# Designs tried in a protein design run: peptides against a protein of PDB entry 4ASU. Part 129

Target 1, 270 residues: chain A of PDB entry 4ASU
Amino acid sequence: ATLKDITRRLKSIKNIQKITKSMKMVAAAKYARAERELKPARVYGVGSLALYEKADIKTPEDKKKHLIIGVSSDRGLCGAIHSSVAKQMKSEAANLAAAGKEVKIIGVGDKIRSILHRTHSDQFLVTFKEVGRRPPTFGDASVIALELLNSGYEFDEGSIIFNRFRSVISYKTEEKPIFSLDTISSAESMSIYDDIDADVLRNYQEYSLANIIYYSLKESTTSEQSARMTAMDNASKNASEMIDKLTLTFNRTRQAVITKELIEIISGAA
Target 2, 83 residues: chain B of PDB entry 4ASU
Amino acid sequence: FTFASPTQVFFNSANVRQVDVPTQTGAFGILAAHVPTLQVLRPGLVVVHAEDGTTSKYFVSSGSVTVNADSSVQLLAEEAVTL

## One batch from the design tools (peptide; made by RFdiffusion4, then SolubleMPNN)

Design b2_p16_5_s1 (from b2_p16_5, 6 letters changed)
Fold by OpenDDE base, seed 1:
Structure b2_p16_5_s1 (fold): chain B 270 residues (1-270), chain C 83 residues (1-83), chain A 16 residues (1-16)
Amino acid sequence: as target 1 above (270 residues)
Amino acid sequence: as target 2 above (83 residues)
Amino acid sequence: ELEEARKKLLEELARL
């Protein structure tokens, strides 16, 4: 490579490093906010899931309609955040299909659709876009829940798949159950709740769905911002290493050029 | 007893004497060993009676309340404010 | 800000 080529590459990588450093700072600020907002959201969301855990709601094997909700965002440059969710969605869909179940998919965030559109396009009910530009609100979750309930797809059970935040350096893709009103009302373990009015139960289930979606969005957002911060930090470090290597190459090449010119002068060949 | 909104936690696995909640079917008090139930909240007053005899009042919007067989209670309001 | 940074990053990466 010529000195000019090396210089051009150095300039480009230095610019990338500046951008990745800036993106790291932006991600750090968003992460700090997301982590603060996740604390109450987790209590709220886990509280909503408590019924399903304590009642041990089971879906009969003869029930065949299964809904998969994948939760991520529209925004890239966050490591394996989207691919992890998509991978688990694919695995779950394959397992359900092998069991003879009908599978439908909802994508929260455009990245889910982007990854799965070629292989699972026919299974998608809806994809929610414009996720990840702003922190998710309960209103956003309610809109998603309402759209699902109004979709006309009468699922028996479902799975919501999202990245649960563990720490600034760790997340885990997890699954939580979603049950239809009919599944809940028919569950033997719910017999202790039999005096519940049908309208009350329906409304309760609507809140439950919105609550779980909200929780998943908050976990996903926190995980994503943390992962993006880490990814941008790694990119900045990689750029730094490349700059060092290219600088060394530049210096060596420069010395070689000088040496060649000196030899030409001494030899009288030039 | 857990009482939270999406943005704020008021009680997290706390022991309380009684919780009065406004539901769509009417207001009721949740005491120790209350029978399992599911209810939907209406806008109104929540009163939490602590074991020490102190009371706290909250205004809630919509939401849900769950009383489980193990006597755990989840009060989940869309919005809640301390009064 | 993040979108602008992303765009710039992609543009710079395309030139490498």
Scores: peptide ipSAE 0.020, ipTM 0.884, DockQ to the pose 0.015; fails the geometry check
Fold by OpenDDE base, seed 5:
Structure b2_p16_5_s1 (fold): chain B 270 residues (1-270), chain C 83 residues (1-83), chain A 16 residues (1-16)
Amino acid sequence: as target 1 above (270 residues)
Amino acid sequence: as target 2 above (83 residues)
Amino acid sequence: ELEEARKKLLEELARL
C-alpha cells in the first residue's frame, strides 16, 4: 500500500470513529430515558400478564391458529437484538408447524421482516414500520393492538417475542402468551370470574393486548439502546486499534520510502 | 394491590383496605377477599383506603381492573393523576 | 445522505 492509500484509510477510519462515538452518545441518552420509562412500564405490563398466569388460561389442542408477534425495530447497529428475536420466532414457528398448527407472523419493526422475508414471507400478515425513531408510547401500542385485532386473522392463541432488559450488558429473548377473545371466554379457568359481560371482556382483552405490546416495546427499546451503546463502544475501540496499527504501518512505510529514495540518489550518483 | 399507568406506579403489591373504582357497569368497592372479577374502567375517581386509615384519590381515564382468586388486584389505567 | 453514510459505515464496520 502506498503512503497515500494508508493516509486515505486512516482518514476514513477516523471519520468512522467519530460517527460511532457520536452514535454511542445518542444511544446512551436514549438508553437512560428508556430505562427510566421501563420501570413503570414493567409494573404495568407484568400487571396485565398476571391474569393469564394466575388463571392458567389454556388453549384447547384442537385449536390450530397461532399468531407470532416479533418485537424489534427498524434500526440496525445494535448487535444481536434483531437476530435473537428472529431466531426465537423461527424456532417457535417450526415447533408449532410440527404440532400441526397454522402459524401467522406479525413483525413489529422492519428488521424482523428483513430477516424472515425469504423463509416466512407467506406467513406474514403485517409488518409495522417506523419503529424505534422515538420512544414507544401507549398510543403506539394501542394502534398496533387495534390493527392486529382488525386484521381479520382469527387466531386462537399467540406468542409475543421480545428482548427483556436485564442490565446494560444483558438482555434475554422471551415469549409471552396472547389469547383471543374466544379463547379467554371459553377457558374453564375463567369460570371463577363472576358476571363478565361479553362487551366488558372484549374491551378488557383490547386493553390487555395493548398493555402487553406496550410492555414488550419498552423492554425491546431498552434492550436495543443498551446493545447499540455497547456495539458503538466496541466499534469505536476497534477503530482506535486500527488507527494505531495503520499509524505504525504508515511510519514504517514512510521510512522505507525514504530509504529507497536515498539508495536511488546514491546509486544514480555513481 | 397494584395500581399503575404506563408512565407511573402508584401502588405496587401493596396491602390496602378498600379500593373504590369507576367501572362501565358502575362504581364498586374492592375489599379484601372480593370475588374474582374483570372490569373495565370508565373515566372517574379511584379512592384507595389504606390500612392506616388514609384515603387517597385519583382521577383515571380508561383501563382495566382485575380481582384474582388469590386476592391480588391489578388496577391498570391508561392515564391516572393524583388529586 | 445520512442513510447512505450509515450503509457505508455498516459495510466498513462489517469489514472490520
Scores: peptide ipSAE 0.020, ipTM 0.875, DockQ to the pose 0.015
Fold by OpenDDE base, seed 4:
Structure b2_p16_5_s1 (fold): chain B 270 residues (1-270), chain C 83 residues (1-83), chain A 16 residues (1-16)
Amino acid sequence: as target 1 above (270 residues)
Amino acid sequence: as target 2 above (83 residues)
Amino acid sequence: ELEEARKKLLEELARL
């Protein structure tokens, strides 16, 4: 490689390193906010799931319609955040299909669709885009919940798949159940909650869905920002190492060029 | 007893004497060993009666309340503010 | 811009 080539490459990598460092800082700021906002959101979301855990709601085997909601974002450069969710979605879809269930998919965030479109295009009901630029709000979750409920797909049971935040260095892809109004209404375990007005139950389920979606978004966002921070740090380090290597190569090449020029001068070939 | 909004936690698995909640069907008090029920919140006043006799008041918007068989209660408001 | 940067970085890494 010529000195010019090495110099060009060095410049390019240095620019990339600047970008990755900048992105790391942005991700760090967003992570700090997301982590703060996750604390109440987790209590809120876990509280919403308490009914399903305590009532041990089961979907009858004869019910075949299953909805998978994958929660991620539109934004890349966050390590395995999207692929982890997609992998779990694929696994769940395959397991459900093997069990004779009909599977439909909703993607929260465009990256889910990007990963699964080729293999699961026919199963997608809707993809929610414009996720991840701003911290998710309860309003956002409500919009998603409403759109889901209005999609016309009458699922019996669903799975919401998202990355749960553990720590700045760890997340875990998890699945939480979603149940249709009909499934909840017909569940034997719900008999202890008798004398609930149908309208009340409907509204309750709408809130429950919104709550769970909100929770999943907050977990996902926190996980994503943390993972992005780590990914950008790693990218910056990798760029640094490459810069060092190229700098050494540059120095060696420069010395060789100088030596050659000196020899040419001494030899009178110049 | 858990009482939270999406952005704030007021009570997290706390023991309380009574919680008065505004529901779509009317306000009711949740006491120890209340019958399991699901309700939706209407905008109104939540009053939490602590075991020590203190009372706290909150204004809530819409949301849900769950009373489980194990006496656990989840009060989840879309918005809530301390009064 | 970031995706392009990533692509460039990956391309550069692959050439090493």
Scores: peptide ipSAE 0.017, ipTM 0.876, DockQ to the pose 0.012
Fold by OpenDDE base, seed 2:
Structure b2_p16_5_s1 (fold): chain B 270 residues (1-270), chain C 83 residues (1-83), chain A 16 residues (1-16)
Amino acid sequence: as target 1 above (270 residues)
Amino acid sequence: as target 2 above (83 residues)
Amino acid sequence: ELEEARKKLLEELARL
């Protein structure tokens, strides 16, 4: 490589490093906010799931319609955040299909569709776009929940798949159950809950779905911002190492050029 | 007893004496060993009676309340404020 | 094209 080529490459990598450092700072700020907002959201979301865990709701085996909701975002540069969710969605879809279930997929965030479009296009009901520009609100979750309930797809059971935040360096892809109103109303284990009006139960399930979606969005957002911060930090470090290597190469090449020029002068060949 | 909104936690797995909740069918008191039930909240007052005899009042907009067989209670309001 | 190239490069750097 000529000195000019090395210089051009150095300039390019230095610019990339500036971008990655800036993105790291932005991700760090978003992460700090997301983590603060996740604390109450987790209590709220876990509280919403308590019924399903305690009542041990079972879907009859003859019921065949299963909904998979994958939760991520539209934004890249966050490591394995999207691929982890997509991988678990694929695994779940394959297992359900092997069990003779009909599987439909909903993507929260465009990245899910981008990953699964080629292999699962026919199973997609809807993809929610414009996820990840701002922190998710309960209103956003309610809109998603309402759209799902009005989709006309009468699922029996579902799975919501998202990244649960553990720490700044760790997340885990998890699955939580979603049940249809019919499944809940017909569940034998629900008989202990006395005198539940059908309208009350319907409204309760609407809140439950919105609550679970909201919770999943908050976990996903925190995980994503943390992962992005880490990815940008790693990219910045890698760029730094490459700059150091190229700088050494530049210095060596410069010395070689000078030496060649000196030889040409001494030999009278220049 | 857990009482939370999407943005704030008021009680997290706390022991309380009684919780009065506003539901669409009317206000009712949740006591120890209350029968399992599911209800939807209407806008109104929540009153939490602590074991020490203190009472706290909250206004809620909407949401749900769950009383489980294990006596755990989840009061989940869309919006809630301390009074 | 330059923004896409930058994005691809950033993605490549993030994978390293």
Scores: peptide ipSAE 0.024, ipTM 0.874, DockQ to the pose 0.014

Design b2_p16_5_s2 (from b2_p16_5, 8 letters changed)
Fold by OpenDDE base, seed 4:
Structure b2_p16_5_s2 (fold): chain B 270 residues (1-270), chain C 83 residues (1-83), chain A 16 residues (1-16)
Amino acid sequence: as target 1 above (270 residues)
Amino acid sequence: as target 2 above (83 residues)
Amino acid sequence: SLEAARAALLEKLAAA
């Protein structure tokens, strides 16, 4: 490689490093906010799930319609965040299909669709785009919940799949249940709950869905930002190492060129 | 007893004596060992009576309240503020 | 509120 080629490559990598460092800082800021906002969101979301856990709601096996909601975002460069969710979605979809269930998929964030489009295009009901630019709000979750409920797809049960935040360097893809109004209403375990007005139960379920979606978005966002921060840090380090290597190569090449020129001068003067 | 909004936690697995909640079907008091129920909140006042005798008041918007068989309560408001 | 969100969504759909 010529000195010019090495210089060009160095410049390119330095630019990449600058970009990755900048992205790391942005991700760090977003992570800090997300982590702070996750604390109450987790209590809120886990609180909403408490009913389902305590009531041990079971869906009859004869009920065949299952909804899978994958939660991620539109943004890349965050390691395995999207692929982890997609992988679990695929696994769940396959298991459900093997059990004779009808599976439909909702993607929160365009990346889910991007990954699953080829293999699961026919199962997608809707993909929510423009996720991840701003921190998710309860309003956002409510919109998603309402759109889902109004989609006309009458699922019996569902699964929401998202990355739960553990630490800056760790997340876990998890699944939480979603139940239809009919499933909840018909569940034997719900008989202990006093006579609940049908309208009340419907409204309750709407809130429950919104709550769970909100929770999942907050967990996902925190996980994503932490993963992006790590990914950008790794990219920056890799770029740094490459810069060092190329710089050494440049110096060696330059020395060789100088030596060659000196030899030519010495030999030509002879 | 858990009482939270999406952005703030007021009570997390706390023991309380009584919680008065405004529901769409009417306001009711949740006592210890209250029968399991599900309700939705209407805008109004939540009053939490702690075991130590302290009373806290909150304004809530919409949301849900769950009373489980194990006496656990989840009060989840879309918006809530301390009064 | 969820109802308000629904109303807003419906308005957006009607405007689209």
Scores: peptide ipSAE 0.027, ipTM 0.888, DockQ to the pose 0.153
Fold by OpenDDE base, seed 2:
Structure b2_p16_5_s2 (fold): chain B 270 residues (1-270), chain C 83 residues (1-83), chain A 16 residues (1-16)
Amino acid sequence: as target 1 above (270 residues)
Amino acid sequence: as target 2 above (83 residues)
Amino acid sequence: SLEAARAALLEKLAAA
């Protein structure tokens, strides 16, 4: 490579390093907000899941329609955030299919569809786009929940898969159950709630679904921002290493050019 | 007893004497060892009676309340404010 | 485009 080529490459990488550093700072700011907003959201979401944990809702074996909701976003450059969710979705779908279940998929965020479109396109019901540019609100979750409930797909049970935030350096892909109204109403363990009006139960389930989706979005967002911050930090470090290597190459090449020029002068071959 | 909105936590696994909630079928009080039930909230007042005798009032919009067999209670309001 | 190349490199750096 010529000195000019190396110089151009150096300039390019230095510019990219500036971008990655800037993106890290932006991600850090978004993370701080997301983490703050996750605290109440977690209490709220975990509270919503308490019924299902305590009631031990069982889905009859004759019920075969299973819905998988994968939660991520539209935004890249956040490490394994999207691939982790997709991997678990694939695993769950395969396990359910092996058990003779019908599986349909909903993607929250365009990245899910981007990863799974070739292998699972026929199983997708809908993909919600424009996720991740702004912090998710309960209104957003309600829209998703409403769309699902009104989609006409009559699932029996489902799985919502998302990244649960642990710390700035750690998240874990997890699965939480979702149940249809029919499954809840027919569950033997719900007999202790027999005095519940059917309309009340229906409305309750609408809130439950929205609550769980909201919770998953908040966990996912916090995980994503922390992962992006880490990814941008890593990118900046990698760029720094490349700059160092190219700088050494530049210096060596420069010396070689000088040496060649001197030889040409001495030999008269200039 | 857990009482939260999407954006704020008011009680987290707390012990309380009584919680009065506004439901679509009317207001009812949740006491110790209340029978399991699921209800949907209507706009109105939530009154929490603490063990120490203090009373706190909240306005809630919509949401749900769950009373489990283990006496745990989850009051989840879409919107809630302290009064 | 230069922008596309930059984006590709950014993704490569982020994935490394």
Scores: peptide ipSAE 0.032, ipTM 0.881, DockQ to the pose 0.014
Fold by OpenDDE base, seed 5:
Structure b2_p16_5_s2 (fold): chain B 270 residues (1-270), chain C 83 residues (1-83), chain A 16 residues (1-16)
Amino acid sequence: as target 1 above (270 residues)
Amino acid sequence: as target 2 above (83 residues)
Amino acid sequence: SLEAARAALLEKLAAA
């Protein structure tokens, strides 16, 4: 490589390093906000899931339709956030198929579709785009919930797969159950709940789904921002190392050029 | 007893004497050992009666309330404000 | 494009 080539590359990497540092700061700010907002969201979401845990709602084996909701975002540069969700979705889909279940997939965030479109395109019902630019709101979750309920796919049970935030350096991909109105209404374990009006139950289920989606979005967002912050930090460090290496190469190349020029002058070959 | 909105927690696994909730079918009081039920909230007042005799009032917009067999209660409002 | 090259490099740096 010529001195000019090395210089150009150095300049490029230095510029990228500036970008990654800036992105790290942005991610850090978003993470701080997300973590703060996750605290009440977790209580809220876990509260919504309490019914399903306590009632131990079971889907009969003869019911075959299963819905998988993968939760991520549209934005990259966040490590294994999307691939972790996709991996678990694939695993779950394969397990369900092996058990003779029909599986349909919904992606929250375009990255899920980007990863799974080739292998699972026939199983996708819908992908929600424009996820991750702004913090998720309950309104967003409600829109998603309503779209799912109105999709026309009459699932019996489902799974929502998302990254649960553990710490600034750790997340875990998890699965939570979702149930159709019919499954909830027909569940034997629900018999202890007194005289539930069908309309009330329908509305309750809508809230429940929205609540769970909201919770998953908050967990996912916090995990994503943390992972992005880490990824950008790593990128910045890697860029720094590359700059150091290229600088050494530049210096060596410069000396070689000088030596060559001196030899040419001394030899009279110029 | 858990009472929360998406953005704020008012009670988290707390012991309370009674909670009055506005539901679509009518307002009812949740006491200790209340029968399990599911309800949807209508806009209205939530009144929490603490064990010490103090009462707190909240306005809620919508949401759900769950009373479980183990006497746990989840009051989940879309929006809630202290009055 | 230069932009595409930068994006590719950024992704490579982030993945490393």
Scores: peptide ipSAE 0.029, ipTM 0.884, DockQ to the pose 0.014
Fold by OpenDDE base, seed 3:
Structure b2_p16_5_s2 (fold): chain B 270 residues (1-270), chain C 83 residues (1-83), chain A 16 residues (1-16)
Amino acid sequence: as target 1 above (270 residues)
Amino acid sequence: as target 2 above (83 residues)
Amino acid sequence: SLEAARAALLEKLAAA
């Protein structure tokens, strides 16, 4: 490589390092906000899931239609955030298929589709794009919920897969259940609940779905921003190391060029 | 008793005497050992009666309320404000 | 493009 090439590469990496440092700061700010907003969202979301846990809602084994919702975003450079969700989605899909279930997939965020498109394209119902540019709102979750409910796919049960935030250095990919209106309505465990109007139950289920989606988005966002902050820090460090290596190469190459020029001058070959 | 919106928590696993909620089927009071039920909220007033006799009022938009067999209650409003 | 190369490098740096 010529001195010019090395210099160009050095300049490029230095610029990238500036970008990664800036992105780290942006991610840090977004993380701080996301963490604050996650606190009430977690109480809200866990509250929504309480029914399913307490009622012990079970789907009959003869029911075959299963929906998998993977929650991530459109944005990269956040470590294993997307691949973790995709991995669990693949595992769940394979297990369900082995059990004779029909599996359909919904991706929240374009990255899920990007990872799974080649192997699972036929199983995708819909992918929601433009996720991750702004903090998720309950309105966003409601739109996703409504789209799902209006998709025409009559699933029996489902799973929502997302990254649950643990700490700034840790997240865990988790799965929560989603039940169709029919499954809830027919569940024996629901018999303890007083005479529930069908319209009320339908509306309740709509809120429940929106609630869990909102919760999952908030967990995912917090996890993602934290992971991005870490990824950008790592990128900055790696860039620094590369700069150091290239600088050494530059110095060596410069000396070699000088030596060559001196030899040419001395030999009379210029 | 848990009462929360997506953005704010008002009560988290608290013990209360009574909660009055506005539902699509009508307003009702949730007391101790209330029969398990699911309801959808309509815009209106929520009144929480604490064990110490304190009464708090809230305006809620839409949402849901769940009364479980174990006497746990989840009041989840899309929007809620203290009055 | 230079942008594509930068993006690829950034991804590589972030993954390492």
Scores: peptide ipSAE 0.036, ipTM 0.894, DockQ to the pose 0.014

